# Ledger of designs, part 58: peptides against a protein of PDB entry 1EMU

Target 1, 132 residues: chain A of PDB entry 1EMU
Amino acid sequence: PPYLKWAESLHSLLDDQDGISLFRTFLKQEGCADLLDFWFACTGFRKLEPCDSNEEKRLKLARAIYRKYILDNNGIVSRQTKPATKSFIKGCIMKQLIDPAMFDQAQTEIQATMEENTYPSFLKSDIYLEYT

## One batch from the design tools (peptide; made by RFdiffusion4, then SolubleMPNN)

Design b2_p18_2_s2 (from b2_p18_2, 11 letters changed)
Fold by OpenDDE base, seed 4:
Structure b2_p18_2_s2 (fold): chain B 132 residues (1-132), chain A 18 residues (1-18)
Amino acid sequence: as target 1 above (132 residues)
Amino acid sequence: SVEDIIEEIMEKLLKEEE
């Protein structure tokens, strides 16, 4: 069953809508749902190909991600991303240089945080175990 | 679907910028 695949890799968990739902519920209880939301926001942003028709949308989305997750010094995403990474993102926003890969390093760092902490904890949680 | 989840997250972010 799918829940067994979720225990094999974080990738399998994040590729399943039911797994995502349970994991997000767990993260919300732990006060760190922003990790997952940011990760998916980065994925969605990277998939938007730059063109004249979506330039404004991409700029707005980049600014939104920056303001919500990077600029918030008290947020878990900000705390789990390196200063140099946040500085780079800020620079992109200020210069309006919105490359599809501008959040890649931050996404990698947040993914590592989930792999090392919240993902293992999720597999030991009542939410996951009761689902199995 | 997973794609729907991603789209929903992006739409919420865009709405917050308005």
Scores: peptide ipSAE 0.763, ipTM 0.961, DockQ to the pose 0.831
Fold by OpenDDE base, seed 3:
Structure b2_p18_2_s2 (fold): chain B 132 residues (1-132), chain A 18 residues (1-18)
Amino acid sequence: as target 1 above (132 residues)
Amino acid sequence: SVEDIIEEIMEKLLKEEE
């Protein structure tokens, strides 16, 4: 069943609608749902191929991600991303150099945070165990 | 679907930017 694959890798968990729902519920209880939302925002952003017709949309989305998750010094995403990574993103926003991969490093760092802490805790949680 | 989840997140972000 899918829940066994969720325990095998975080990637498998994040590729499953039901897995995402349970994990997000858990993260909300832990006060760190922004980790997951940011991760998916980065994924969605990267999938938007640059072209003349979506340039404004991509810039707006990049700014939104930056303002909500990176600029917020009290946010968990900001706390779990390295200063150099945040500075790079800021630079891209200020220069309007909106490369599809501009959030890749930040996404990797947030993914590592989940891998090291919240994901293992989720697998030990009542939410996951009761589902199995 | 997973794609729907991603789209919803992006749409909310875009609305906040408006």
Scores: peptide ipSAE 0.761, ipTM 0.961, DockQ to the pose 0.825
Fold by OpenDDE base, seed 1:
Structure b2_p18_2_s2 (fold): chain B 132 residues (1-132), chain A 18 residues (1-18)
Amino acid sequence: as target 1 above (132 residues)
Amino acid sequence: SVEDIIEEIMEKLLKEEE
């Protein structure tokens, strides 16, 4: 069943809407749902191919991600991303150089945070164990 | 679907910018 695949890799968990729902519920209880939301925001942003019709939308979305997750010094995403990574993102925003990959390093760092802490904890949580 | 989840997150972010 899918829940067994979730325990094999974080990737499998994040590819399943039911897994995402349970994991997000767990993260909310831990006060760190922003890790997951940021990760998916980066994924969605990268999928938007640059073109004339969506240039303004892409810029707005990039700024939104930056202001909500990177600029918030008290946020968990900001605390779990390296200063150089945040500086690079800021530079892209200021220069309006909005490459689809501009959040890739930050997404990688947040993914590592989940792999090392919240994902293992989720697999030991009442939410996951009661589901199985 | 997972794609719906991603779209919802992006829509919320864009709404907050307005």
Scores: peptide ipSAE 0.761, ipTM 0.961, DockQ to the pose 0.831
Fold by OpenDDE base, seed 5:
Structure b2_p18_2_s2 (fold): chain B 132 residues (1-132), chain A 18 residues (1-18)
Amino acid sequence: as target 1 above (132 residues)
Amino acid sequence: SVEDIIEEIMEKLLKEEE
């Protein structure tokens, strides 16, 4: 069943709607749901193909991601990303150089945080264990 | 679907930016 695959890799968990729902519920209880939301926001942003018709949308979305997760010094995403990474993102926003990959490093760092901490904890949680 | 989840997150972000 899918829940066994979830225990084998974070990728498998994040590729399953049911897995995402359970994991997000767990993260909300831990006060760190922003990790997951940011990760998916980065994925969605990267998938948007740059073109003349969506330039404004891409800029707005990039600004939104930056302001909500990177600029907020009290947020968990900001605390779990490197200063150089945040500085780079800020630079992109200020210069309006909105490359599809501009959040890749930040996403990688947040993914590492989940891999090291919240994902293992989720597999030990009542939420996951009761589901199995 | 996973795609729907991503879309919902992005839509919420865009609304907050307004």
Scores: peptide ipSAE 0.761, ipTM 0.961, DockQ to the pose 0.860

Design b2_p18_2_s3 (from b2_p18_2, 11 letters changed)
Fold by OpenDDE base, seed 1:
Structure b2_p18_2_s3 (fold): chain B 132 residues (1-132), chain A 18 residues (1-18)
Amino acid sequence: as target 1 above (132 residues)
Amino acid sequence: SVDDIIEEIMNELLEEEE
C-alpha cells in the first residue's frame, strides 16, 4: 500500500497526494508547514520554462518566494537556509536574473532539514500511525 | 493531484504579490 512507500523515502511521500495531505497536517501542528510549501513552490518555479510569455509571471513568483520565505528572518525556511544561499537568491532578484534553478540550493537545504527532523517524526506520529 | 497542489501554492504566492 502507498503508506508503506511513504516510509521508504521522503520522495515517495511527496509524490502522493494523500501522503502530502497527511504530512502537511503534521507539519502544521509542528509549526513548520512552510518547509513543505516552500519545497513545492521551488519545484513549481523550476518547471516554468523561461519565455517571453512567462517572464513577468516568473519574476513575480520569484519575488513572492523570496519575500515570503527567504526575507522573513523569523521564518523556519530562512532559519534553515545558509546565509550564502539566501544572499545568492537576493542577488538574483536584485539583478533580475531569474534562472529556473535559482532556488535549487535552498530547496536542497530545506529538503535536508525535512529528512533529518520532520519526516522521521512524521513516521512516528499519531497521524501517520493511525492512518496505517 | 500533486500538480494541482503545486499550482495552488504558486497561485497563492502570486496573489499575495499582487
Scores: peptide ipSAE 0.736, ipTM 0.954, DockQ to the pose 0.832
Fold by OpenDDE base, seed 3:
Structure b2_p18_2_s3 (fold): chain B 132 residues (1-132), chain A 18 residues (1-18)
Amino acid sequence: as target 1 above (132 residues)
Amino acid sequence: SVDDIIEEIMNELLEEEE
């Protein structure tokens, strides 16, 4: 069943809408839902193919991600990303060099944070265990 | 779907930017 795959891989959990729903609920209770929202924002951003028709949209989205999660010094995403990574993103925004992969390193760091802390905790949570 | 979740998050971000 899917819930067993969720326990084997965070990737499997994040590929399942039911898994996402449960995990997000758990993260909200822990005050760190922004980790997941940022992760998906990065995924969505990377999937947008650069072209003339969506250039403005991509720039706006990049700025939004930056302002909401990276620039917010009190946010958990900002606290869990390295200064060099945040500096790189800032540089891309300021120079309007909006490469599809510009958030990849930040996404990797946030993913590592989830894998190290919130994901294991989720697997021990009442939310997950009651689902099984 | 997962894609719907992603789109929702992206749209919310875009709305906040405007």
Scores: peptide ipSAE 0.736, ipTM 0.954, DockQ to the pose 0.825
Fold by OpenDDE base, seed 5:
Parts: sequence; C-alpha cells; structure tokens
Structure b2_p18_2_s3 (fold): chain B 132 residues (1-132), chain A 18 residues (1-18)
Amino acid sequence: as target 1 above (132 residues)
Amino acid sequence: SVDDIIEEIMNELLEEEE
C-alpha cells in the first residue's frame, strides 16, 4: 500500500495527494507547515518556463515567495535557510534576475530539514500510525 | 492531484502579493 512507500522515502510521500494531506496536517500541529508549502512553491516556480508572456507573473511569484518565507525572520523557513542562500535570493529579486532555479538551494535546505526532523517524526506520529 | 496542490499554493502566494 502507498503508506508503506511513504515510509521508504520523503519523495514518495510528497508524490501522493493523501500522503501530502496527512503530512501537512502533522506539520500544522508542529507549527511548521510552511516548510512543505515553501517546498511546493519552489517546485511550482521552477516549472514555470520563462517567456515574455509570463515574466510579470514569475517576478510577482518570486517576490511573494521571498517576502513570505525568506524575508520573514520569525518564520521557520527563514530560520532553516542559510544566510548566504537568503542573500542570493534577495539579490535575484533586487536585480530582477528571476531564474527558474533561483530557489533551488533554499528548497534543498528545507528538504534537508524535513528529511532530518519532521519527516521521521511524522512516521512516528499518531496521524501516520493510525492511518496504517 | 499533486499539481493541483502546487497550483493552489502558488495562487495563494500571488493573491497575498497583490
């Protein structure tokens, strides 16, 4: 069953709508749902291919991600991303150099945070165990 | 779907930016 695959890798969990739902519920209880939301925001952003027609949208979205998750010093994403990574993102925003991969390093760092802490905790949670 | 989840998150971000 899918829940067994979720225990094998975070990737499997995040590739399943039901898995995402349960994991997000867990993260909300832990006060760190922003980790997952940011991760998906980065994924979605990277999928947007640069072109003349979506330049404004891409810039707006990049600014939104930056302001909500990176610039918020009280946010868990900001706390779990390295200063150099945040500075790079800020630079991209200020220069309006909006490369599809501009959030990749931040996403990697947040993914590592989830892999190290919240994902293992989820697998030990009542939410997951009761689902199994 | 997962894609729907991503779209929802992105749309919420765009709405907040406005």
Scores: peptide ipSAE 0.736, ipTM 0.954, DockQ to the pose 0.938
Fold by OpenDDE base, seed 2:
Structure b2_p18_2_s3 (fold): chain B 132 residues (1-132), chain A 18 residues (1-18)
Amino acid sequence: as target 1 above (132 residues)
Amino acid sequence: SVDDIIEEIMNELLEEEE
């Protein structure tokens, strides 16, 4: 069953709607749902191919991601991303150089945070265990 | 679907920006 795959890798968990729902519920209880939301925002952003029709949308979305998660010094995403990574993103926003991959490093760092902490905790949580 | 979840998150961000 899918829940067994979720325990094998975070990737499997994040590729499953039900897995995402349970994991997000867990993260909300832990006060760190922003980790997952940011991760998916980065994924969605990267999928938006640069073109004339998407230029304004992509810029707005990039700014939104930056302001909500990177610029917020009180946020968990900001605390779990390296200063150089945040500085690079800031530079992209300021220069309006909105490359599809501009959040890749930040996404990788947040993914590592989840892998090391929240994901293992989720697998030990009542939410996951009761689902199985 | 997973794509729907991503779209929802992106839309919420865009709404906050506007």
Scores: peptide ipSAE 0.736, ipTM 0.955, DockQ to the pose 0.832

Design b2_p18_2_s4 (from b2_p18_2, 9 letters changed)
Fold by OpenDDE base, seed 5:
Structure b2_p18_2_s4 (fold): chain B 132 residues (1-132), chain A 18 residues (1-18)
Amino acid sequence: as target 1 above (132 residues)
Amino acid sequence: SVEEIIEEIMEELLEEEE
């Protein structure tokens, strides 16, 4: 069943609607749902093909991601990303150089945070164990 | 679907930017 695959990799968990729902519920209880939301925002952003018609939308979305998760020094995403990574993103926003990969390093760092902390904790949580 | 989840997150972000 899918829940067994969730325990084998974070990727399997994040590729399943039911898995995402349970994991997000757990993260909300832990006060760190922004980790997952940011991760998916980065994925969605990267998938947007740069073109003339998407330029304004991509810029707005990049600004939104930056302001919500990177600029907020009190946020968990900001606390779990390297200063150089945040500085790079800020530079891209200020220069309006909106490359599809501009959040890749930040996404990698947040993914590592989940892999090391919240994902293992989720597998030990009542939410997951009661589902199995 | 996973795609719908991503779209919802992106839409919320865009709304907050307005």
Scores: peptide ipSAE 0.734, ipTM 0.954, DockQ to the pose 0.860
Fold by OpenDDE base, seed 3:
Structure b2_p18_2_s4 (fold): chain B 132 residues (1-132), chain A 18 residues (1-18)
Amino acid sequence: as target 1 above (132 residues)
Amino acid sequence: SVEEIIEEIMEELLEEEE
């Protein structure tokens, strides 16, 4: 069943609607749902192909991600991303150089944070265990 | 679907930006 795959790989968990729902519920209880929301925002952003018709949308979305998760010094995403990574993103925003991969490093760092702490904790949580 | 979740997150971000 899918829940066994969730325990094998975070990627499998994040590729399943039910897994995402349970994991997000858990993260909300832990006060760190922004980790997951940011991760998906980065994924969605990267999928937007750069073209003339999408330029304004991509810039707005990049700014939104930056302001909500990176610029907020009290946010968990900001606390779990390296200063150099945040500086790079800021530079891209200020210069309006909006490459599809501009959030890749930040996404990787947040993914590592989840892999190290929240994901293992989720697998030990009542939410997950009751589902199994 | 997962795609719908991503789209909803992006839409909410865009709405907050405007």
Scores: peptide ipSAE 0.734, ipTM 0.954, DockQ to the pose 0.854
Fold by OpenDDE base, seed 2:
Structure b2_p18_2_s4 (fold): chain B 132 residues (1-132), chain A 18 residues (1-18)
Amino acid sequence: as target 1 above (132 residues)
Amino acid sequence: SVEEIIEEIMEELLEEEE
């Protein structure tokens, strides 16, 4: 069953809508749902290929991600990303150089945070165990 | 679907920028 794959890798968990739902519920209870939301925002942003018709949309989305998750010093995403990574993103926003990969490093760092802490805890949680 | 989840997250972010 899919829940067994979720325990094998975070990637498998995040590739399943049911797994995402349970994991997000768990993260909300832990006060760190922003980790997952940011991760998916980065994924969605990277999929938007640059073109004249979506330039404004991409810029707005990049600014939104930056302001909500990176600029917020009280947020868990900001606390779990390196200063150099945040500085790079800020630079991209200020220069309006909106490359599809501009959030890749931040996404990697947040993924590592989940891998090391919240994901293992989720697999030991009542939410996951009761689902199995 | 996973794709729908991603789209919803992006939509919410865009709405906050408006």
Scores: peptide ipSAE 0.735, ipTM 0.954, DockQ to the pose 0.829
Fold by OpenDDE base, seed 1:
Structure b2_p18_2_s4 (fold): chain B 132 residues (1-132), chain A 18 residues (1-18)
Amino acid sequence: as target 1 above (132 residues)
Amino acid sequence: SVEEIIEEIMEELLEEEE
């Protein structure tokens, strides 16, 4: 069953709608749902191919991600990303150089945070264990 | 679907920016 695959890798969990739902519920209880939302925002942003019709939308979305997750000093995403990574993103926003990969390093760092902390905790949580 | 989840997150971000 899918829940067994969720325990084998974080990617298996994040590729499953039901897995995402349970994991998000857990993260909300832990006060760190922004980790998952940011991760998916980065994925969605990277999928938007640059074109004339998408230019304004991509810029707005990049600014939104930056303001919500990177600029918020009290946010968990900001605390779990390195200063150099945040500075790079800020530079992209200020210069309006909106490359599809501009959040890749930040996404990698947040993914590592989930791998090391929240994901293992989820597998030991009542939410996951009761589902199995 | 997973794609729908991503789209919803992106939509909410855009709404907050506007």
Scores: peptide ipSAE 0.734, ipTM 0.954, DockQ to the pose 0.834

Design b2_p18_3_s1 (from b2_p18_3, 7 letters changed)
Fold by OpenDDE base, seed 5:
Structure b2_p18_3_s1 (fold): chain B 132 residues (1-132), chain A 18 residues (1-18)
Amino acid sequence: as target 1 above (132 residues)
Amino acid sequence: SVEEIIEEIMEKLLEEEE
């Protein structure tokens, strides 16, 4: 069953609607749902193909991600990303150089945070164990 | 679907930016 695959890799968990729902519920209880939302925002952003018609939308979305998760020094995403990574993103926003990969490093760092902390904790949580 | 989840997150972000 899918829940067994969730325990084998974070990727499997994040590729399943039911898994995402349970994991997000857990993260909300832990006060760190922004980790997951940011991760998916980065994924969605990267998938947007740069073109003339998407330029304004991509800039707005990049700015939104930056302001919500990177600029907020009190946020968990900001606390779990390297200063150099945040500085790079800020530079891209200020220069309006919106490359599809501009959040890749930040996404990697947040993914590592989940892999090392919240994901293992989720597998030990009542939410997951009661589902199995 | 996972795609719908991503779209919802992106839409909310865009709304907050306005």
Scores: peptide ipSAE 0.753, ipTM 0.959, DockQ to the pose 0.859
Fold by OpenDDE base, seed 3:
Structure b2_p18_3_s1 (fold): chain B 132 residues (1-132), chain A 18 residues (1-18)
Amino acid sequence: as target 1 above (132 residues)
Amino acid sequence: SVEEIIEEIMEKLLEEEE
């Protein structure tokens, strides 16, 4: 069943609607749902192909991600991303150089944070265990 | 679907930006 795959790989968990729902519920209880939302925002952003018709949308979305998760010094995403990574993103926003991969490093760092702490904790949580 | 979840997150971000 899918829940066994969730325990094998975070990627499998994040590729399943039910897994995402349970994991997000857990993260909300832990006060760190922004980790997941940011991760998916980065994924969605990267999928937007740069073209003339999408330029304004991509810039707005990049700014939104930056302002909500990176610029907020009290946010968990900001606390779990390296200063150099945040500075790079800021530079891209200020210069309006909006490459599809501009959030890749930040996404990787947040993914590592989840892999190290929240994901293992989720697998030990009542939410996950009651589902199994 | 996962795709719908991603789209909803992006849409909310865009709404907050404007």
Scores: peptide ipSAE 0.753, ipTM 0.959, DockQ to the pose 0.854
Fold by OpenDDE base, seed 1:
Structure b2_p18_3_s1 (fold): chain B 132 residues (1-132), chain A 18 residues (1-18)
Amino acid sequence: as target 1 above (132 residues)
Amino acid sequence: SVEEIIEEIMEKLLEEEE
């Protein structure tokens, strides 16, 4: 069953709608749902291919991600990303150089945070264990 | 679907920016 695959890798969990739902519920209880939302925002942003018709949309979305997750000094995403990474993102926003990969390093760092902390805790949580 | 989840997150971000 899918829940067994969720325990084998974080990617298996994040590739499953039901897994995402349970994991998000857990993260909300832990006060760190922004980790997951940011991760998916980065994925969605990277999938938007640059073209004339979506240039404004991509810029707005990049700014939204930056303002919500990177600029918020009290946010968990900001606390779990390195200063150099945040500085790079800020530079991209200021210069309006909106490359599809501009959030890749930040996404990698947040993924590592989940791998090391919240993901293992989820597998030991009542939410996951009661589901199995 | 997972794609729908991503789209919803992106939509909410855009709404907050505007």
Scores: peptide ipSAE 0.752, ipTM 0.958, DockQ to the pose 0.833
Fold by OpenDDE base, seed 2:
Structure b2_p18_3_s1 (fold): chain B 132 residues (1-132), chain A 18 residues (1-18)
Amino acid sequence: as target 1 above (132 residues)
Amino acid sequence: SVEEIIEEIMEKLLEEEE
């Protein structure tokens, strides 16, 4: 069953809508759902290929991600990303150089945070165990 | 679907930016 794959890798968990739902519920209880939302926002942003018709949309989305998760010093995403990574993103926003990969390093760092802490805890949680 | 989840997250972000 899919829940067994979720225990094998975070990637498998995040590739399943049911797994995402349970994991997000867990993260909300832990006060760190922003980790997951940011991760998916980065994924979605990277998929938007640059073109004249979506330039404004991409810029707005990049600014939104930056303002909500990176600029917020009280947020868990900001606390779990390196200063150099946040500085790079800020630079991209200020220069309006909106490359599809501009959030890749931040996404990697947030993924590592989940891998090391919240994901293992989720697999030991009542939410996951009761689902199995 | 996972794709729909991603789209919803991006949509909410865009709405907040407007």
Scores: peptide ipSAE 0.755, ipTM 0.959, DockQ to the pose 0.832

Design b2_p18_3_s2 (from b2_p18_3, 8 letters changed)
Fold by OpenDDE base, seed 4:
Structure b2_p18_3_s2 (fold): chain B 132 residues (1-132), chain A 18 residues (1-18)
Amino acid sequence: as target 1 above (132 residues)
Amino acid sequence: SVEDIIEEILEKLLEEEE
């Protein structure tokens, strides 16, 4: 069953809508749902190919991601991303140089945080165990 | 679907920006 695949890798968990739902519920109880939301925001942003028709949308979206997750010094995403990474993102926003890969390093760092902490904890949680 | 989840997250972000 799918829940067994979720225990094999974080990638399998994040590729399943039911797994995502349970994991997000767990993260919300732990006060760190922003980790998952940011990760998916980065994924979605990277998929938007730059063109004349979506330039304004991409800029707005980049600014939104920056303001919500990076600029908030008290947020878990900000705390789990390196200063140099945050500085780079800020620079992109200020210069309006919106490359599809501008959040890649931040996404990698947040993914590492989930792999090392929240993902293992999720597999030991009542939410996951009761689902199995 | 996973794509729907991503789209929803992006739309919410855009709504908050406006």
Scores: peptide ipSAE 0.774, ipTM 0.961, DockQ to the pose 0.833
Fold by OpenDDE base, seed 3:
Formats: structure tokens, C-alpha cells, sequence
Structure b2_p18_3_s2 (fold): chain B 132 residues (1-132), chain A 18 residues (1-18)
């Protein structure tokens, strides 16, 4: 069943609608749902191929991600991303150099945070265990 | 679907930016 794959890798969990729902519920209880939302925002952003017709949309989206998750010094995403990574993103926004991969390093760092802490805790949680 | 989840997140972000 899918829940066994969720325990095998975080990637498998995040590729499953039901897994995402349970994990997000858990993260909300832990006060760190922004980790997951940011991760998916980065994924969605990267999938938007640059073209003349979506340039404004991509810039707006990049700014939104930056303002909500990176600029917020009290946010968990900001606390779990390195200063150099945040500075790079800021630079891209200020220069309006919006590469599809501009959030990749930040996404990697947030993924590492989940891998090291919240994901293992989720697998030990009542939410996951009751589902199995 | 997972794609729907992603789209909803992006749409909310864009709405907040406007």
C-alpha cells in the first residue's frame, strides 16, 4: 500500500495526495506547515517555463514566495534557510533575474530540514500510525 | 491531485501579491 512507500522516502510521500494531506495536518499541529507549502511553491515555480507571455506572472510569483517565506525573519522557512541562500534570492528579485531554478537551493535546504526532523517525526506520529 | 495542490498554492500566493 502507498503508506509503506511513504515510510521509504519523503519523495514518495510528497507524490501522493493522501500522503500530502496527512503530512500537512501533522505539520500544522507542529506549527511548521510553511515548510511543505514553500516546498511545493518552489516546485510549481520551477515548472513555469519562461516566455514573454508569463514573464510578469513569474516575477509576481517569485516576489510572493520571497516576501511570504524568505523575507519573514520570524518564519520557519527563513530560520531554516542559510543567509547566503536568502541573499541570492533577494538579489534575483531585485535584479529581476527570475531563473526557474532560483529557489532550488532554498528548496533543498527546506527538504533537508524535513528529512532530518519533521518527516521522521511524522512516521512516528499517531496520524500516520493510525492510518496504517 | 498533486498538481491541483500545487496550483492552489501558487494561486493563493499570486492573490496575496496583487
Amino acid sequence: as target 1 above (132 residues)
Amino acid sequence: SVEDIIEEILEKLLEEEE
Scores: peptide ipSAE 0.773, ipTM 0.961, DockQ to the pose 0.825
Fold by OpenDDE base, seed 2:
Structure b2_p18_3_s2 (fold): chain B 132 residues (1-132), chain A 18 residues (1-18)
Amino acid sequence: as target 1 above (132 residues)
Amino acid sequence: SVEDIIEEILEKLLEEEE
């Protein structure tokens, strides 16, 4: 069953609608759902290929991600990303150089945070165990 | 679907940005 795959890989969990739902519920209870939302925002942003018709949309979206998760010093995403990574993103926003990969390093760092902390805890949680 | 989840997250972000 899919829940066994979730325990083998974080990516398998994040590639399953049911897995995402359970994991997000767990993260909300832990006060760190922003980790997951940011991760998916980065994924979605990277999929938007640059073109004349979506340039404004991509810029707005990049600004939104930056302001909500990176600029917010009280947020868990900001606390779990390196200063150099945040500075790079800020630079991209200020220069309006909106490369599809501009959030890749931040996404990697947040993924590592989940891998090391929240993902293992989720697999030990009542939410996951009761589902199995 | 997973794609729907991603789309919803992006839409909410854009709404907050006006």
Scores: peptide ipSAE 0.774, ipTM 0.961, DockQ to the pose 0.838
Fold by OpenDDE base, seed 1:
Structure b2_p18_3_s2 (fold): chain B 132 residues (1-132), chain A 18 residues (1-18)
Amino acid sequence: as target 1 above (132 residues)
Amino acid sequence: SVEDIIEEILEKLLEEEE
């Protein structure tokens, strides 16, 4: 069943809408749901291919991601991303150089945070164990 | 679907920006 695949890799968990729902519920209880939301925001942003018609939309979205997750010094995403990574993103925003991959390093760092802490904890949580 | 989840997240971000 899918829940067994979730325990094999974080990737499998994040590819399943039911897994995402349970994991997000757990993260909300831990006060760190922003890790997951940011990760998916980066994924969604990268999928938007640059074109003349969506240039303004992509810029607005990049600014939104930056302001919500990177600029917030009290946020968990900001605390779990390296200063150089945040500086690079800021530079992209200021220069309006909005490459689809501009959040890739930040996403990688947040993914590592989940792999090392929240994902293992989720697999030991009442939410996951009661589901199985 | 997972794609719906992603789209919802992006839409909320854009709404907050405006």
Scores: peptide ipSAE 0.775, ipTM 0.961, DockQ to the pose 0.805

